# Designs tried in a protein design run: peptides against a protein of PDB entry 9IZ0. Part 243

Target 1, 345 residues: chain A of PDB entry 9IZ0
Amino acid sequence: ITCLGSNGHTYKQLVKGGNDDLRQDAVMEQVFEQVNGFLRSYRKTSQRNLSMRTYKVIPLALKTGVIEWVQDTIPLGEYLDSAHKVYHPKEWSLSTCRKLIAEKQMEDLETRLKVYDLVCRHYRPVFRHFFLESYADPVQWFTTQTNYARSTAVASVLGHVLGLGDRHGQNILIDKTSGEVIHIDLGIAFEQGKKLPVPECVPFRLTRDVVDGMGITGVEGVFRRCMEFTLETLRREEDSLLSVLEVLRYDPLFSWLISPLRRMKKQKMQLENFNQPESGNITTDASRDPKIQRNNVSGESEAERAILKVRQKLSSTLSVEASVGELIRIAQDPSYLALMFCGWS

## One batch from the design tools (peptide; made by RFdiffusion4, then SolubleMPNN)

Design b2_p23_6_s2 (from b2_p23_6, 9 letters changed)
Fold by OpenDDE base, seed 5:
Structure b2_p23_6_s2 (fold): chain B 345 residues (1-345), chain A 23 residues (1-23)
Amino acid sequence: as target 1 above (345 residues)
Amino acid sequence: EEEEYLKLLREAGYPLPLSEILR
């Protein structure tokens, strides 16, 4: 919908209804705004304008709300599918690659690694072309690629620390103007992605295309350094971050757990969206999810475990450099990536 | 060395090596 603001400006807004927990998104966006406060207060992050890109979420009901339409964005997955067809027309289709990975999803690691490596040889990265084709001015090109690497670094650290899941290419928007990443659908947090039918095994999305977008330096340039400064800021502000999360512990509307039905629906929708050509009618069939009596007692124990896990991830047991080095290693490790859902590539 | 590093990774809350995720 398009709304006229009280300031006389017209705003496009997305009205989501049905099964999306916009309350979860709104809460995570509030956490990101607090973290953006920490990033602005710390010299090393402030000097680089490090931030998590946020969007306004107004929950109208438990399952309905208004989301700010982020103008001039494209889903990463939409760009990549289109770009692969243009730049690598002789390679395998995304559907073929996903099918091969899905057919081996229940097999051993060695078999899954062989299939993942085979797919990687027949489906090469293209995301560098986003910056090359979108920006004719070399200064704008360099600035936007730098903004991409910076925003991806912030999102990677926050995604790890907060245990953000479901980071597939449709849940990551690219701003066509700034090159920054915008994470959407924040309904899987606090490591609940590990409880999906296909567990998420990587700390954040650092696929070959995500790295290709960083240009010739890959992870060893702006990205690594911005991850280090972001993690250093979050470690410094640990008590402040934990205090923000403790407020959520007592929010009866916040869901620390993904429901079994929501787990199945998310992965089924991922499978269905991969098999249907883009007829853009998301008919959210309003199947009445039965009133799962939220046993309040189970929520508090899960919130406590989630907060303890955030504290553990902010531990100074390893240096910032060693910690970031290990996160980057794991997020790029074929042994972990081969275990991901077929839609992760 | 490797066991001590694995212990430090666990204590720091990092993802366990694949050999332990699959156990």
Scores: peptide ipSAE 0.195, ipTM 0.755, DockQ to the pose 0.022
Fold by OpenDDE base, seed 2:
Structure b2_p23_6_s2 (fold): chain B 345 residues (1-345), chain A 23 residues (1-23)
Amino acid sequence: as target 1 above (345 residues)
Amino acid sequence: EEEEYLKLLREAGYPLPLSEILR
């Protein structure tokens, strides 16, 4: 839909209906807006314009809402699939790579690492080409690549701290004007990604293509330093951030747990990428939504556990540099990436 | 306008903007 704002500007809006609980997205966007306030308040982050890119979410009903249509964006995964076909037309298809990884999903780590390495050798990074193709002016190229590295650093720290899951290439948009990343579909937070059929083992997405977009320095320089400044800011604002999250503890509508329906939807999406749709009418009689008596007690206990995990991630036991160094190491570790649904790109 | 929006959010059971809860 197109809406006319009270400011006289026209805004394209996406009406999203179906099974997605937009309330979680709206709440997470509000948390990002508060964090953006913290980032603006500190010299080290404000002088670099560090922010989490946000979008407006207006939930209208339990499963329906209006989302801001982010103009001039492309999903990272859409770009990468297209670019890979252009730059590496003799390499394996994304579907072939996915198939090989899932065929080995139940195997030991050694077998999974061998398959991951094999996939990596037959599916090379291409995301550097986004900047080279889109920005012919050297100043614009440098600026947008810098903005990409900065925004990815903020999103990586904040995504780790809040335990954002489901960070696949379709849930990460690239702004074609700024080079900044925009994270969408925020309904898997507080480490609920570990409860997916393929558990998430990395703190954030730092795959070979995500790194390739940072240019010749990779994770070193802009990305690492911006992660450090972001984490330093969040550690300073720990009490403020925890106070924001404590408000969510008392929100009866906030789900600290992944819904069974969302888990099942993600399971189907993970499986449908492998199987042609066998027209098996599994009439899962979804009509018996058991009245999830969300025992308020269970929700409160999960909220408390989530807040405790955030506090633990903000701990000053290690230096900012050591903490960021370990996060970058884990996010790039083949032993974790080989366990992921799409850890190679 | 803002109060009416906040009222609609409350009536719909939506979480209020964190900015309004933190005031």
Scores: peptide ipSAE 0.017, ipTM 0.420, DockQ to the pose 0.022
Fold by OpenDDE base, seed 4:
Structure b2_p23_6_s2 (fold): chain B 345 residues (1-345), chain A 23 residues (1-23)
Amino acid sequence: as target 1 above (345 residues)
Amino acid sequence: EEEEYLKLLREAGYPLPLSEILR
């Protein structure tokens, strides 16, 4: 829809209906706005304009709302699929890569690593071309690539701390004007991505294409430094961030757990993309009345565990540099990426 | 802009933004 604001400007809005709880997205966007306040308060982050890009979410009812239409964006995955066909037309299709990874999903780590390496050799990174194609001016190219690395660093730290899941290429938008990343579909948080049918085991998305977009320095430049400054800021504001999350503990509409419906939807989408013949022994233990699982683990205990896990991630036991170094290492580790649904791009 | 957003949230019967709850 297009809305006319009181300022006389027209705004495009996406009306989203269905089974997705937009309250989760709206709450996470509010947390990002508070974090953006912290990032503006410190010289190291403010002088670099470090922020999580946000969008307005207006929930209208349970599972229905209005989302701000982010203009001049493209999904990362859409760009990568299109660019890969142009720059590497003799390499494997995304569907071929997905199929091979899925066919080996139940195999040992050694076999999965061999298949991941094979896929990586037949599907090379292309995301650097986004900046080269979009910006003829060298200053604009450098500025947008820098903005990309900065915004990716903020999103990586914040995504790790809050345990954001489902960070696939369709849930990451690229702003064509600024080069900044915009994370959408925030309904998997607090490490609930580990409960997906294909568990998420990386702290954030730092695949080969995500790194290729950072230019010749890869992670060893603007990205690493901006992660360090972001984590330093979040550690300083630990009590403020935890207080914000404690308000969510008492929000009866906030889900600390992945919705069974969302889990099933993701399971179907993962299965449909693989054309696996019905091997009939998926025990859909869907027979447990969704009413009974609500009763025994108080939503309070899950919130407390989530907040405790956030506090643990903000711990000063390791230096900022050591913590960021380990996060970058894990996020790029083939032993984790080979286990992911799409760890190669 | 922010006042219109707050108005829309109120009209939708949604809780106020954290920024308004934390004031």
Scores: peptide ipSAE 0.009, ipTM 0.358, DockQ to the pose 0.023
Fold by OpenDDE base, seed 1:
Structure b2_p23_6_s2 (fold): chain B 345 residues (1-345), chain A 23 residues (1-23)
Amino acid sequence: as target 1 above (345 residues)
Amino acid sequence: EEEEYLKLLREAGYPLPLSEILR
């Protein structure tokens, strides 16, 4: 929708309705705003203008709200699919790659690694071209690529610490003006992505295309250093961040668990992205009710466990450099990427 | 802008932003 503001400006807005809890998005955006406060207060992060890009979420009801339309953006996955067809027209289609990974989803790790490597050879990174083609001025090119690496570093640390899930290419927007990343659909947090039908095994998205966008240095230089400064800031502000999360513990409307409905919806979307509309009546016999062991784990004990995991991720047991080094290693490890829904791009 | 957003949250029966709860 387009709304006329009291200031006479027109704003594009997305109205979401349905089963998705927009309150989860609104709460996570508030957490990001608090973290942006910490990043502005700390010299090493402030000097680099490090921030998590946020968007306005106005929940109107439990399942209905207005979201700011982030103008001049494109979903990363949409850009990558389009660009791959242009730069590598002789390589495999995204649908072919998805099919091959899906066909081997139930196989052993060795088989999945072989298929992942094969897909990677037939679907090469292209995200560097976003910066090379969008910015003819070398200074603008360098600035926007630097902003991309910085914003990706902040989002990677925050995504790990808060346990953000469902970080596929459609839930990551690229700002065409600044080169910054905007994370959307924040309703899978506190490691609930590990409860998806395809469990998320990486701390954040650091696929080959995400790295290709960083330019010739890849993860080294700007990205690594900005992750280190962001983690150093969050460790410094641990008590402040935990106090913010403790407020959510007492919010009776905050869901620390993925809803069964959202889990089923994500499962269905994962399955439907594999089915071309061939007319086959796959009667998914919904009769195998996986006994969701309603472990009547009180919402309070899930909140407590989530907060304890955040505290553990902020632990100073390892140096900032060692912790970031491990996170970058795990996020790029083929043994984890081969297990993802789309780990090759 | 921020005060108007806070008002909308209150009117919708949503908890205040964490920034207002932590004040």
Scores: peptide ipSAE 0.016, ipTM 0.404, DockQ to the pose 0.022

Design b2_p23_6_s3 (from b2_p23_6, 12 letters changed)
Fold by OpenDDE base, seed 5:
Structure b2_p23_6_s3 (fold): chain B 345 residues (1-345), chain A 23 residues (1-23)
Amino acid sequence: as target 1 above (345 residues)
Amino acid sequence: DLEEYLKELEKAGYPRPLIEILR
């Protein structure tokens, strides 16, 4: 919908209705705004204008709300699918790659690594072309690529610390004007992505295409340094960040757990993407919701566990440089990427 | 059971360090 604001400006807004908990998105956006406060207060991050890109979420009810339409954006996955067809028309389709990975999903790590490597050879990175196509001016090109690397670094640290899941290419928008990343659909947080049918194994998305967008320096330039400054800021503000999360512990409407409905929706989307023929009667007999025994692990116990994990991720046991180095290593490790739903792009 | 799920992940070849983060 398009709304005229009281200020005379026209705003595009997305009305989301249905099963998506916009309250969780709104809460995570509030956490990001607090973190943006920390990033603005710290010299090393403020001098680089480091921020998590946020969008306004107004929850109207438990499952409905208004989301600010982020203008001039494209989903990363939409760009990559289109660009790959243009730049590598002789390589495999995204659907072929997905099928091969899925066919081996239940196999051992060695078999999955072989298939992942095969897919990687037949589906090369293209995301560098986003910046080369969009910006004819060299200064604008360099500025936008720098903004991309900076925003990706902030989002990577925050995504790891807060345990953001479901970071697939459709939940990461690229701003066509600034080159910044915008993370959407924040309903999988505090490591609940590991409870998905295909568990998320990496701390953040640092696939070959995400790295290709950083240009010739890859992770060893602006990205690594901005991760280090972001993590240094979050370690400094640990108590402030934990205090923000403790407020959520007492919000009875905040879900620390992935909803069964969201898990089922993700499972269905995974199955639909594989063109598995309609093998018969999956009667969506919604009555056989597997009683995942809600073991009444009190929402308090899950919140406490989540906060403890955030504290552990902010631990100063390792230097900032060592911690960032290990995170970058793990996020790029083929042994983890081969286990993901789409780890090759 | 969480431990049963972790054993299924270990059988599926998930690296132990990733499994331990689920604990």
Scores: peptide ipSAE 0.000, ipTM 0.286, DockQ to the pose 0.035
Fold by OpenDDE base, seed 2:
Structure b2_p23_6_s3 (fold): chain B 345 residues (1-345), chain A 23 residues (1-23)
Amino acid sequence: as target 1 above (345 residues)
Amino acid sequence: DLEEYLKELEKAGYPRPLIEILR
């Protein structure tokens, strides 16, 4: 929809309807705004303008709302699929890579690693080209690549701490003006991604293409340092962050668990990405509501467990540098990436 | 109060036509 503001400006808005609960997105955006307050208050993060990019979400009903349309953005996965066809036209298609990984999903780790390595050799990183194509001026190129590395670092730390899931290339937007990342569809948080049919085993998305966008220094430049400063800020503001999350514990509308509907939808989308659309009208009569055994794990006990897990991730037992080093290592480990739905790009 | 919430949305820079859908 297009709305005319009281200021005479026209605003584009996305009306989202269906089965997606926008309340979780709105709550996570509020948490990001609070974290952005902490990042602005701390000298090391403020001097670098470190922030989680946010967008406005207005939940209108249980399953309907309005989302701010972020102009001049592209989904990371859309750019990568297009760019790979241009720069590597002799390599495998994304569909071929997905099929090969899918066919081995139930195999042992050794077999999955061999297929992952094979896919990686036939689907090379291209995300560096986003910056080289989009910015003719070297200063703009360097600035936007720096902004990308900074915003990715903030999103990586915050995504790990809050346990953000479903971080596939369509849920990460790139701002074409600033180079910053914008995370969307925040409906999987507090490590609920580990409960997906393909469990999320990485702390955040740090695939080969995500690293390729950081330029020649990869993770060892701006990215690592900005992760360290972000984690240092979150550790300093632990009690403030936990207090924000405790308010959500008492919100009867906030779900600390993945919605069974969202889980089923993600299962179906994962399975449909494996099956080519054979045009068979399987009218699966949706009438068998599987009796969701509501294990009466009180929503309170799951909230408490989630908050305890956030506190554990903010623990000062390891240095900031050691903690960031381990997170970067795990996020790039082929033994974890080979288990992902799309760990190669 | 709904009207307080709508004023907070207006202060947050939401377009008035979008706020009026909530009324």
Scores: peptide ipSAE 0.000, ipTM 0.270, DockQ to the pose 0.022
Fold by OpenDDE base, seed 1:
Structure b2_p23_6_s3 (fold): chain B 345 residues (1-345), chain A 23 residues (1-23)
Amino acid sequence: as target 1 above (345 residues)
Amino acid sequence: DLEEYLKELEKAGYPRPLIEILR
């Protein structure tokens, strides 16, 4: 829909209906707005204009709302599929890579690593070309690539701390004007991505293409330093962040758990993306999952566990540099990326 | 090294204020 604002500007908005609770997205965006407050208040982050890009979500009902249409964006995965066909026309298709990874999904780690390495050799990074194509002016090129590295660093730290899941290339938008990343579909948080049929084992998305977009320094430049400054800010504001999350503990509409329906939907989408014929006989009789009465007690215990995990991730037991170093290492580790749905790009 | 990279950017003609934002 297109809405006329009180300022006389027209805004495109997406009316989302369906089975997904838009309140989850709206709550996570509110948490990001609070974190952006902390980033603006801290000298090291404010001087660099560090922020998590947000979008407006207005929940109208449990399953219906209005989402701000993020103008001048492209999904990372859409750009990468298009650019890979242009720059590497002799390499494997994304569908071929997905098929090979899927065929080995139930195999041992050694076999999965061999297939992941094989896929990586036949599907090379291209994301550096986004900046080279879009920004002919060297100052604009440098500024937008820097904005990308900065926004990716903020999103990586915050995504780890909040345990954001489902961070595939369609849920990460690139702003074509600023080079910044926008994370969408925030309904998998607090490590609920580990409960997906393909468990998410990385703290954030730091695939080869995500790194290629950072330019010649890769992670060893703006990205690492901006992760460090972001984590330092979140550690400083730990009590403030935890207080925001404690308010959500008492929100009866907030879901600390992935819904069985959302889990099943993501499972179907994963299977469809593998071109596996529906073997019709997994009648997971969704009718026989007893109405797990959302015992308020179970929700409170999950909220408490989620908040405790956030506190643990903000622990000062390791230095900021050591913590960021370990996060970057894990996020790039082939042993984790080989287990992901799409860890090669 | 960061300082070597910043010097390369300065040699490439990038404005010093942009370079300082990278520190």
Scores: peptide ipSAE 0.016, ipTM 0.392, DockQ to the pose 0.014; fails the geometry check
Fold by OpenDDE base, seed 3:
Structure b2_p23_6_s3 (fold): chain B 345 residues (1-345), chain A 23 residues (1-23)
Amino acid sequence: as target 1 above (345 residues)
Amino acid sequence: DLEEYLKELEKAGYPRPLIEILR
């Protein structure tokens, strides 16, 4: 729908219905707005205009809501698939890469690393071309690439601290005007992505294409420094952030558990990506009713555990530089990326 | 249980360093 605002501007809005709970997305967007307040208050982050890009979510019911339509965006995964076909037409298709990784999912780490390395050699990074194609002016090119590295750094720190896990290329939008990243579908927070059949194992997405978009300096430029300043701000505002999360502990609308519907949707997307032929005799032993694994883990105990894990991630035991260095190392480790659905791009 | 889930991950071929980050 398109609405005329009281200011005379037209706003496009998405009315979403179906099986998606928008309440969790709305709550995470509220947490990001509070964090953006902390980033604006701290000199080192304010001077760089560091923020998590947010979008308006208005939940109307359990399965319906209104979402702000983010104009002039493209999903990262859609750009990468299209660009790879243009720049590397002789390399493997995304479907071939997915198939090879899926066929080896049950193999040992050594075999999975060999397949990951093989896929990486036959599917090279292309995300640098987004900036080179979109911005003919060198100042616009440099500005948008800098904005991309900055926004990715903020999203990476927040993704780690709030346990958003690995954000796949369809859940990351790129703003074509600013180069900034926008994270969508925030229905997995507080490390609930670790409970998926293929768990989210990296603290944030830092694949070869995500790094290729940062330009020649890769992670060792604007990205690392902006992660450090973001983490320094969050450590300074730890009590304020924990107080925001404690409000969510008592919010009856917030679920600290992955919704069964989102879990089923992700499981279906996982199974579809594995191209397992419908070999008929998966006796879905109906006795594994996903209702029975509602074991006595009260939503309260999950909330308490989540807040404790956030506090641990904000610990000053390691320097900001050492903590960021370790996060960058883990997020780029082939031993982790080889286990993902799409760790090669 | 977390430990049951971590054992399922270990059975699924997830490396221990990953599993420890999940703790």
Scores: peptide ipSAE 0.000, ipTM 0.264, DockQ to the pose 0.035; fails the geometry check

